# Ledger of designs, part 75: peptides against a protein of PDB entry 7RZF

Target 1, 358 residues: chain A of PDB entry 7RZF
Amino acid sequence: PFQEEHLKQLYKIVPIKDIRNLYVTFPIPDLQKYYKSNPGHYLGHLIGHEGPGSLLSELKSKGWVNTLVGGQKEGARGFMFFIINVDLTEEGLLHVEDIILHMFQYIQKLRAEGPQEWVFQECKDLNAVAFRFKDKERPRGYTSKIAGILHYYPLEEVLTAEYLLEEFRPDLIEMVLDKLRPENVRVAIVSKSFEGKTDRTEEWYGTQYKQEAIPDEVIKKWQNADLNGKFKLPTKNEFIPTNFEILPLEKEATPYPALIKDTAMSKLWFKQDDKFFLPKACLNFEFFSPFAYVDPLHCNMAYLYLELLKDSLNEYAYAAELAGLSYDLQNTIYGMYLSVKGYNDKQPILLKKIIEKM
Target 2, 358 residues: chain A of PDB entry 7RZF as posed
Amino acid sequence: PFQEEHLKQLYKIVPIKDIRNLYVTFPIPDLQKYYKSNPGHYLGHLIGHEGPGSLLSELKSKGWVNTLVGGQKEGARGFMFFIINVDLTEEGLLHVEDIILHMFQYIQKLRAEGPQEWVFQELKDLNAVAFRFKDKERPRGYTSKIAGILHYYPLEEVLTAEYLLEEFRPDLIEMVLDKLRPENVRVAIVSKSFEGKTDRTEEWYGTQYKQEAIPDEVIKKWQNADLNGKFKLPTKNEFIPTNFEILPLEKEATPYPALIKDTAMSKLWFKQDDKFFLPKANLNFEFFSPFAYVDPLHSNMAYLYLELLKDSLNEYAYAAELAGLSYDLQNTIYGMYLSVKGYNDKQPILLKKIIEKM

## One batch from the design tools (peptide; made by RFdiffusion4, then SolubleMPNN)

Design b2_p13_1_s2 (from b2_p13_1, 9 letters changed)
Fold by OpenDDE base, seed 1:
Structure b2_p13_1_s2 (fold): chain B 358 residues (1-358), chain A 13 residues (1-13)
Amino acid sequence: as target 1 above (358 residues)
Amino acid sequence: VEVRVREFGPPLR
């Protein structure tokens, strides 16, 4: 495990690939025994959230970060890490101290709000859905994975332990959150901009790096992170499916789509699932416009319209994706194509939001 | 999204 001397360190690392990444790592206790409550997953869900008032939303608004991932990582038996990883823009590389300040402001917001049972319940429901309707994996990969998991979980729970949450443990959430402090931080910045500015080489892979102590003044700035009023907890996810009823196959069900509505303005084709019997649907819409591809200007305007529409839907896209819903919007030579896929229960909600934004 | 990140860094001793 990392000792005090290994904390408050900055690593500047030269990658082989042209990538810009920031890793903010916190040593945490081994949470393996708490898999039924999974406090690291709770915190990863909130810190890694992409909705309004999230850490990522604020960092994107500043042009500093493209993507963010938060969560627990295994170290060795007896200790773990909590890691926040971001993909940095060129500008973000110049604002690493400010990015980390925003991370601590968000963490401070989580402390101020305290553990939320409704957030835990959403995580529980999402994981239960993911487990219940899990796709078949390749046998070789699945067997190897299960064999590894058998070292960590009881035989009776080996299939469920990574998914099924059972206990809300606010005490454990607070315990992990208390480890996410500036005095307990390790920072790694990965960029080619450090080429020729390193003084060490890693023994196994030959990775060039520089190690520096983070100045006490910087640590103190992060310790004094205030509540940023832009940070908010996510809203309840309205896209979480609750109805999984599978309708009986119709006696006259055809192996091909049947035309069930034909009007001057619309045609509707329907095919009932006769193979998978999942509470999922695929909705496909083709919108026809004589103007969509009439000339280069109209084509570019139709493209710009869809890009703006996608941008305006980004708030709902993440929540829908977490709930196993997806949408796709494409330009066609005839107009536009919309696809909505996933669990059928909440598809009408997502479709309505898309149409209201159109 | 929670993603298990592979750390790039000096090997944990």
Scores: peptide ipSAE 0.000, ipTM 0.341, DockQ to the pose 0.087
Fold by OpenDDE base, seed 3:
Structure b2_p13_1_s2 (fold): chain B 358 residues (1-358), chain A 13 residues (1-13)
Amino acid sequence: as target 1 above (358 residues)
Amino acid sequence: VEVRVREFGPPLR
């Protein structure tokens, strides 16, 4: 485990690839025994959330961060880490202290709101769906994985333990959240901008790095992180499927898409699933416009329109993605293509939102 | 998405 001397450290690391990453790491207790409540997953879900009022949404709005991942990571037996990892912009590389301040402001918001049972329930439901409709894995890889996790879980639970949440444990959430403090932080910044500015070389891989103590004034600044009114808990995920009923195969089901509606303005083809029998659908829409590709101006306007539409959809599309719904929007030479895929139960909700933004 | 974060830092001896 990291000792006090290993805390409040900043590592400036030179990558081989042209990447800009920030890793904010906290040592946490071993949570393996708490797999039924999985408090690290709860916190990772919130800290890593991409919806309105999330940490990522705010950091993106400032132009500092492209992507964010939060969650628990296994260490060795008896300890774990909680890691917040962000992909930095060039501007974000100049604002690392402020990015970390925003992380602590969000963590402070989580402390102020306290553990939310409804958030746990959503995580439970999402994981249950993921387990129930889990794809078949390659037997060799799956067997090796199961053999590995048998060291951590009872034989009876080995298949379910990574997915099924059973217990809401606000005490454990608070315990982990209490470890996410500036005094416990380890920071690593990965950028080529540190080339020629490092004084150490890692023994095994030859990675060039510099280690510095984080100034006490910076630690105090992070300790005094106030509530940022821009941070909000996510809204309830309306896209979580609850109905998994598979409709019976129609007596006249064709092996190919059948034209079920033909009008002057629309054609509709339908094909029922006769192979997989999943509570999923693929909705594909092709919009035709003679203006979409008539000249370079209209082509660029159509492109810009779709980029703006995607941008306007991005924040709530994350909730759909978590729930196993996806959408795709593309320009075509004839107009526009829209695809909505995933669990059929909540597809109408996502489709309605897309059409309302269009 | 569980991103396998590579740990960056000197190996803990």
Scores: peptide ipSAE 0.007, ipTM 0.349, DockQ to the pose 0.075
Fold by OpenDDE base, seed 4:
Structure b2_p13_1_s2 (fold): chain B 358 residues (1-358), chain A 13 residues (1-13)
Amino acid sequence: as target 1 above (358 residues)
Amino acid sequence: VEVRVREFGPPLR
């Protein structure tokens, strides 16, 4: 495990590929024994959230970060890491200290709000859905995976242990949050901009890097991270399915989509699932407009409209995706195509939000 | 989201 001398370190790393990444790493206790409560998953869910008031939303709004991921990572036996990883923009590479400040502001927000049982319940429900409706994997890969995880979980729980949450443990959440402090940080910045500015070479892969101590003034700046009023806990995810009822096959079920509605304004085709028997649906809408493709100007306006519409839907996209819902919006020569896919229970909610934004 | 972070750094001893 990392000792005190390994903390408060900055690594500047030269990649082979043209990538810009920031890794903010905290040593944490081994959470493996707490898999039933999974406090690292709880924190990863919040820190890695992409909705309004999230860390990513704020960092994106500043043009510093493209993507963010947060979570626990296995180290060796007896210790783990919590890692926040971001894909940096060129501008973000110049603002790494400020990005990390925002991370600590968000962590401070989590401390101020305290552990939320409803957030745990959402994680539990999402994981239960993911387990229940897990797709069939290739046998070879699946057996190899299961053989590996048998080292970590009881035989009776080996299939469920990665998914099923059982216990809300606010004490463990607080314990992990207490490790996410500036005094415990390890920072790695990956960028080609460090080429020719490094003094060390990694032994195995020849990766060029520089190691520096993070200045005490910077650590203090992060320790004094205030509550940023832009950071908020997520709203409840309204897209989490709760109804998984499979309707019986209709007597007149056709092997192909049947026209069930024909009007001057709409045609509706329907096909019941006769193969998979999943609580899922695929809704496809084609909107026809004689103006969508009449000339190059209208074509470009229709494109711009969809880009703006997609942008306006970003607030729902992540929550829907977490809940196993997806949507797609495309321009067609006839107008617009909308697809909504996933669990059928909350599709009407997502569809309504899309239509309200249109 | 569980991140498979590719560790860029010396192996943890």
Scores: peptide ipSAE 0.000, ipTM 0.310, DockQ to the pose 0.078
Fold by OpenDDE base, seed 2:
Structure b2_p13_1_s2 (fold): chain B 358 residues (1-358), chain A 13 residues (1-13)
Amino acid sequence: as target 1 above (358 residues)
Amino acid sequence: VEVRVREFGPPLR
């Protein structure tokens, strides 16, 4: 495990690929025994959230970060890490200290709000759905995975332990959150901009790096992270499916889509699933406009319209994706194409939001 | 998204 001398360190790393990444790592206790509560997953869900008031949303708004991932990582037996990883913009590379400040502001927000049982319940429900409707894996990979996880979980739970949450443990959430402090941080910045500025070489891969102590002033700045009023807990995810009923096959079910509505303004085809028997649907809409592709100007306007529409839907897209819903919007030579896919239960909600933004 | 991040860094002693 990391000792005190290994904390508050900054690593500047030269990548082979042209990438810009920031890794903010915290040593945490071994949480393996708490897999039924999984407090690291709870925190990863919130810190890695992409909705309004999230850490990523704020960092994106500043043009500093493209993507963010938060979560627990196994170290060795007896210890783990919590890691926040971001993809940096060129501008973000200049603002690493401020990015990390915002991370600590968000963490402080989580401390102020305390553990939320409803968030745990959403994580539980999402994981239960993911388990229940898990796709078939290749047998060789699956068996090797199961053999590996048998070292960590009881035989009776080995299939469920990675998915099914059972216990809300606010005490464990607080315990992990208490480890996410500036005094416990290890920072790694990965950028080609450090080429020729390094003094060490990693033994195994020959990676060039520089190690520096983070100045006490910077640590204190992060320790004094205030509540940033832009940070908010996510709203409840309205897209989480609750109804998984599979309707019986109609006696007259056709092997092909049947025309079930024919009007001057609309045609509707329907095909019941007769193969997969999943509580999922695919809704496909084609909108026809004589103006969409009449000339280069209209074509470009239609393109810009869809890009703006997609941008306006970003707030819902993440929550829908977490719940196993997706949408697609495309320009066609005839107008627009919309697809909504995933669990059928909450598709009407997503569809309504899309149509309201159109 | 919770992703198990692979650390790029010196080996944990």
Scores: peptide ipSAE 0.013, ipTM 0.378, DockQ to the pose 0.087

Design b2_p13_1_s3 (from b2_p13_1, 9 letters changed)
Fold by OpenDDE base, seed 5:
Structure b2_p13_1_s3 (fold): chain B 358 residues (1-358), chain A 13 residues (1-13)
Amino acid sequence: as target 1 above (358 residues)
Amino acid sequence: LEVRERTFGPPLR
């Protein structure tokens, strides 16, 4: 485990690749024994959330961050880490202190709101869906994985332990939140801009780096992180499937899509799944417009329209993705293509949202 | 995105 002298440290690291990353790391207790409640996953879900009022949404709006990942990471036996990792823009590289301030403001928001049982329930439901409809893995890899996790979980639970949540433990969530403090932070900034400015070399990979103590004034600034009114807990995810009923195969089911509707304005083909028997569907729409490709101006307007539409749908994209729904929008020479894929239960909700934005 | 990385490497000391 890191000792006190290893905390409040800043590492400036020179990458081989042209990447800009920030790692904000907190030592936390070993949470392995709490796998049934998984408080680290709860916090990772919220801190790593991409919806409106999320940490990423705000940092992205500032132009400082492209992507954000938050969660627990295994250390050695007896301790873990909680890590917030962001992909930095060029501008974000200049605002690392402010980015970390926003992280602590979001963490402070989580403290102020306290543990939410409904958020835990969503995590539970999402994980249960992921477990129930887990894809087949290559036997060799799967067996090796299972053999490895037998060291951590009871034999009876080895298949479920990584997925199924059973217990809401607000006390453990608070315990982990209490470790996410500026006094416990380790910061690593990865950028080529540190080339020639380092004084140490890592032993194994020869990575050049500089280690510095974070100034006490900066730590104090982060400790005094207030509530930022832009940060909000996510709304309930309306896309989480609850109905997994598989309709019986129709007696006259064709091996190919059948034309089930033919009108002056629309044709509809349908193919029932006769192979996989999953509670999933693929909805594909082709929209035709004589103006879509009539000239370069109309073509460019059609592209701009789709970019604006995609941007307007971004608020739903993450929640849909978490729930195993996806959509795709593409320009075609004839107009526009829309696809909606995933669990069929909530596809009508997502489709309605898309159509309302169109 | 939640990163559950099992890093087998020594943590960056």
Scores: peptide ipSAE 0.012, ipTM 0.421, DockQ to the pose 0.102
Fold by OpenDDE base, seed 2:
Structure b2_p13_1_s3 (fold): chain B 358 residues (1-358), chain A 13 residues (1-13)
Amino acid sequence: as target 1 above (358 residues)
Amino acid sequence: LEVRERTFGPPLR
């Protein structure tokens, strides 16, 4: 386990690849015994959220970060880590201290709001869906994985333990959140910009790095992180499926799409699933416009329209993706193409939002 | 996104 002397350290690391990454690491207690509540997953879900008022949305708005991942990581027996990892822009590399300040502001927001049972329930439901409709894995890989996790979970629960949440434990969420403090931080910055500025070499991989103590003034700045009014808890995810009913196969089901509607303005083809028997659907729409591709100007306008539309839909894209829904928008020579895929239960909600933005 | 075990960092001893 890290001792106090190993905390409040900054590592500047030279990568082989041209990458810019920030790792903010906190030592936490071993949470393995609490797998049924999984407080680290709860915090990872919120800290790693990409919706409005999230940490990532603010850092993106400043042009400092492209992606963010947050969650627990196994250490050795008796300890774990909570890690926030971001992909840095060139500008973000200059603002690492401010990025970390925003992380602590978001963490402070989580403390102020306290543990939310509804968020836990969403995590539970999402994980239950992921378990229930899990894709088939290659037997060799699956067996090796199961053999590994048998060391951590009871035999009866070994298949479910990584997915199924059972207990809301606000006390454990608060306990983990209390470890996410500036005095417990380890920071690693990965950038080629540190080439020639390092004084150490890692023994195993030959990675060049520099280790420095984080100044006490910087630690104090992070400790005094205020509530940033831009940070908000996510809204409830309306895309989480609740109905998984598979409709009976129609007696006259055709092996190919059947034309079920034919009008002057629309044609509709339908094919019932006769192979997979999943509570999923694929909705495909072709919109025709004589103006979409009439000349180079209109073609470019149609392109710009779709790019703007996609940008306007980013608010919903993450929540839909978490719930196993996806959409795609493309320009065609005839107009535009829209697809909506995933669990059929909440597809109408996503489709409605797309159409309202169009 | 939750960080699953993809260790790209130096081995945290």
Scores: peptide ipSAE 0.011, ipTM 0.417, DockQ to the pose 0.082
Fold by OpenDDE base, seed 3:
Structure b2_p13_1_s3 (fold): chain B 358 residues (1-358), chain A 13 residues (1-13)
Amino acid sequence: as target 1 above (358 residues)
Amino acid sequence: LEVRERTFGPPLR
């Protein structure tokens, strides 16, 4: 485990690839025994959330961050880490202190709101869906994985332990949140901009780096992180499927898409799943407009329209993705293409939102 | 997104 001397450290690392990354790492207790409540997953879900009022949403709005990942990482036996990792823009590389301040502001928001049972329930439901409809893995890889996790879980639970949440433990969530403090932080910045500015070389891989203590004044700024009113808990995910009923195969089911509706303005083809028997559907819409590609101006207008539409749908995209729904919007030479895929239960909700934004 | 097992370089160990 890291001692106090290993905390409040900044590492400037030169990558081989042209990447800009920030790693904010906190030592945490070993949470393995708490797999039934998985407080690290709860916090990872919120900190890594991409919806409105999320940490990522705010950092993107500043132009500092492209992507964010948050969650627990295994260390060695008896300890873990909680890591927030972001992909930095060039501008974000200049604002690392402010980015980390925003991280602590979000963590402070989580402390102020306290553990939310409804968020846990959503995580539980999402994980249950993921388990129930888990794809087949390659036997060799799967067996090796199971053999590995048998060291951590009872034999009876080995298949479910990584997925099924059973217990809401607000005490454990608070315990982990209490470790996510500036005094416990380790910061690593990965950028080629540090080339020629490092003083150390890693022994095994020859990675060039510089280690610096984070100034006490910076630590104090992070400790005094206020509540940023831009940060909000996510809204309830309305896209989480609850109905998994598989409709019986129709007696007249065709092996190919059948035209089931033909009108002056629309044609509808349908093909029932006769192979996989999953509670999933693919909805594909092709919109035709003679104006979409008539000239360069209209083509650019149609492109701009779709970009604006996609931007306006970003608020739903992440929540839908978490729930196993996806959409795609594309310009065609004939007009526009829309696809909605995933669990069929909540597809009408997503489709309605898309159409309302159109 | 949850942290997938990323191998951190040695300074991050």
Scores: peptide ipSAE 0.012, ipTM 0.427, DockQ to the pose 0.081
Fold by OpenDDE base, seed 4:
Structure b2_p13_1_s3 (fold): chain B 358 residues (1-358), chain A 13 residues (1-13)
Amino acid sequence: as target 1 above (358 residues)
Amino acid sequence: LEVRERTFGPPLR
């Protein structure tokens, strides 16, 4: 485990690939015994959230970060890490201290709000759905995975332990949050811009790096992270499916899509699932407009329209994706194509939101 | 998103 001397350290690392990454790492207790409450997953869900008022949304708005991942990582027996990893833009590489300040502002927001049982319940429900409708894996890979996790979980729970949450433990959430402090931080910046500026070489892979102590003034700046009013807890995920009823096969079910509605304004084809029997649907819409592809100007306007529409839908995209819903919008020579896929229960909600933005 | 990827950080000793 990291000792105090290993904390408040900055590592500048030269990658082989042209990548820019920031890793903000906190030593945490071994949470393996708490897999039924999984406080690290709760915090990872919030810190890694991509919705409005999230850490990522703010960092993206500044042009500093492309992607963000947060969560627990296994160490050795008796300790773990909580890691916030971001993909840095070129501009973000210049603002690492401010990015980390925003991380601590978000963490401070989580402390101020306290543990939320409804957030835990959403995580529980999402994981239960993921478990229940898990795809078949290749037997060899699956067996190897299960054999590995048998070291961590009881035999009776080995299939469920990675998914099923059972207990809301606000005390454990607070315990982990209390470890996410500037005094416990380890920072690694990965960039080719450090080439020729390093003084150490890693023993195993020959990775060039520099280790520096983080200045006390910077630590204090992060310790004094205020409540940034831009940070908010996510709203409840309205896309989480609750109905998994599979309707019986219709007597007249065709092996191909049947035309079930034909009007001057719309044609509707329907095919019931006769193969997978999942509570999922694929809704495909082709919108026809005589103006969409009449000339290069209209074609470009139609393209711009869809790009703006996609941007306006970003607020829902992440929540929908978490809930096993996806959408796609494409320009066609006839107009536009919309696809909505995933669990059928909440597809009407997503579809309505898409249409309201159109 | 949860950190599923092998962080290419310095070996967490």
Scores: peptide ipSAE 0.011, ipTM 0.425, DockQ to the pose 0.088

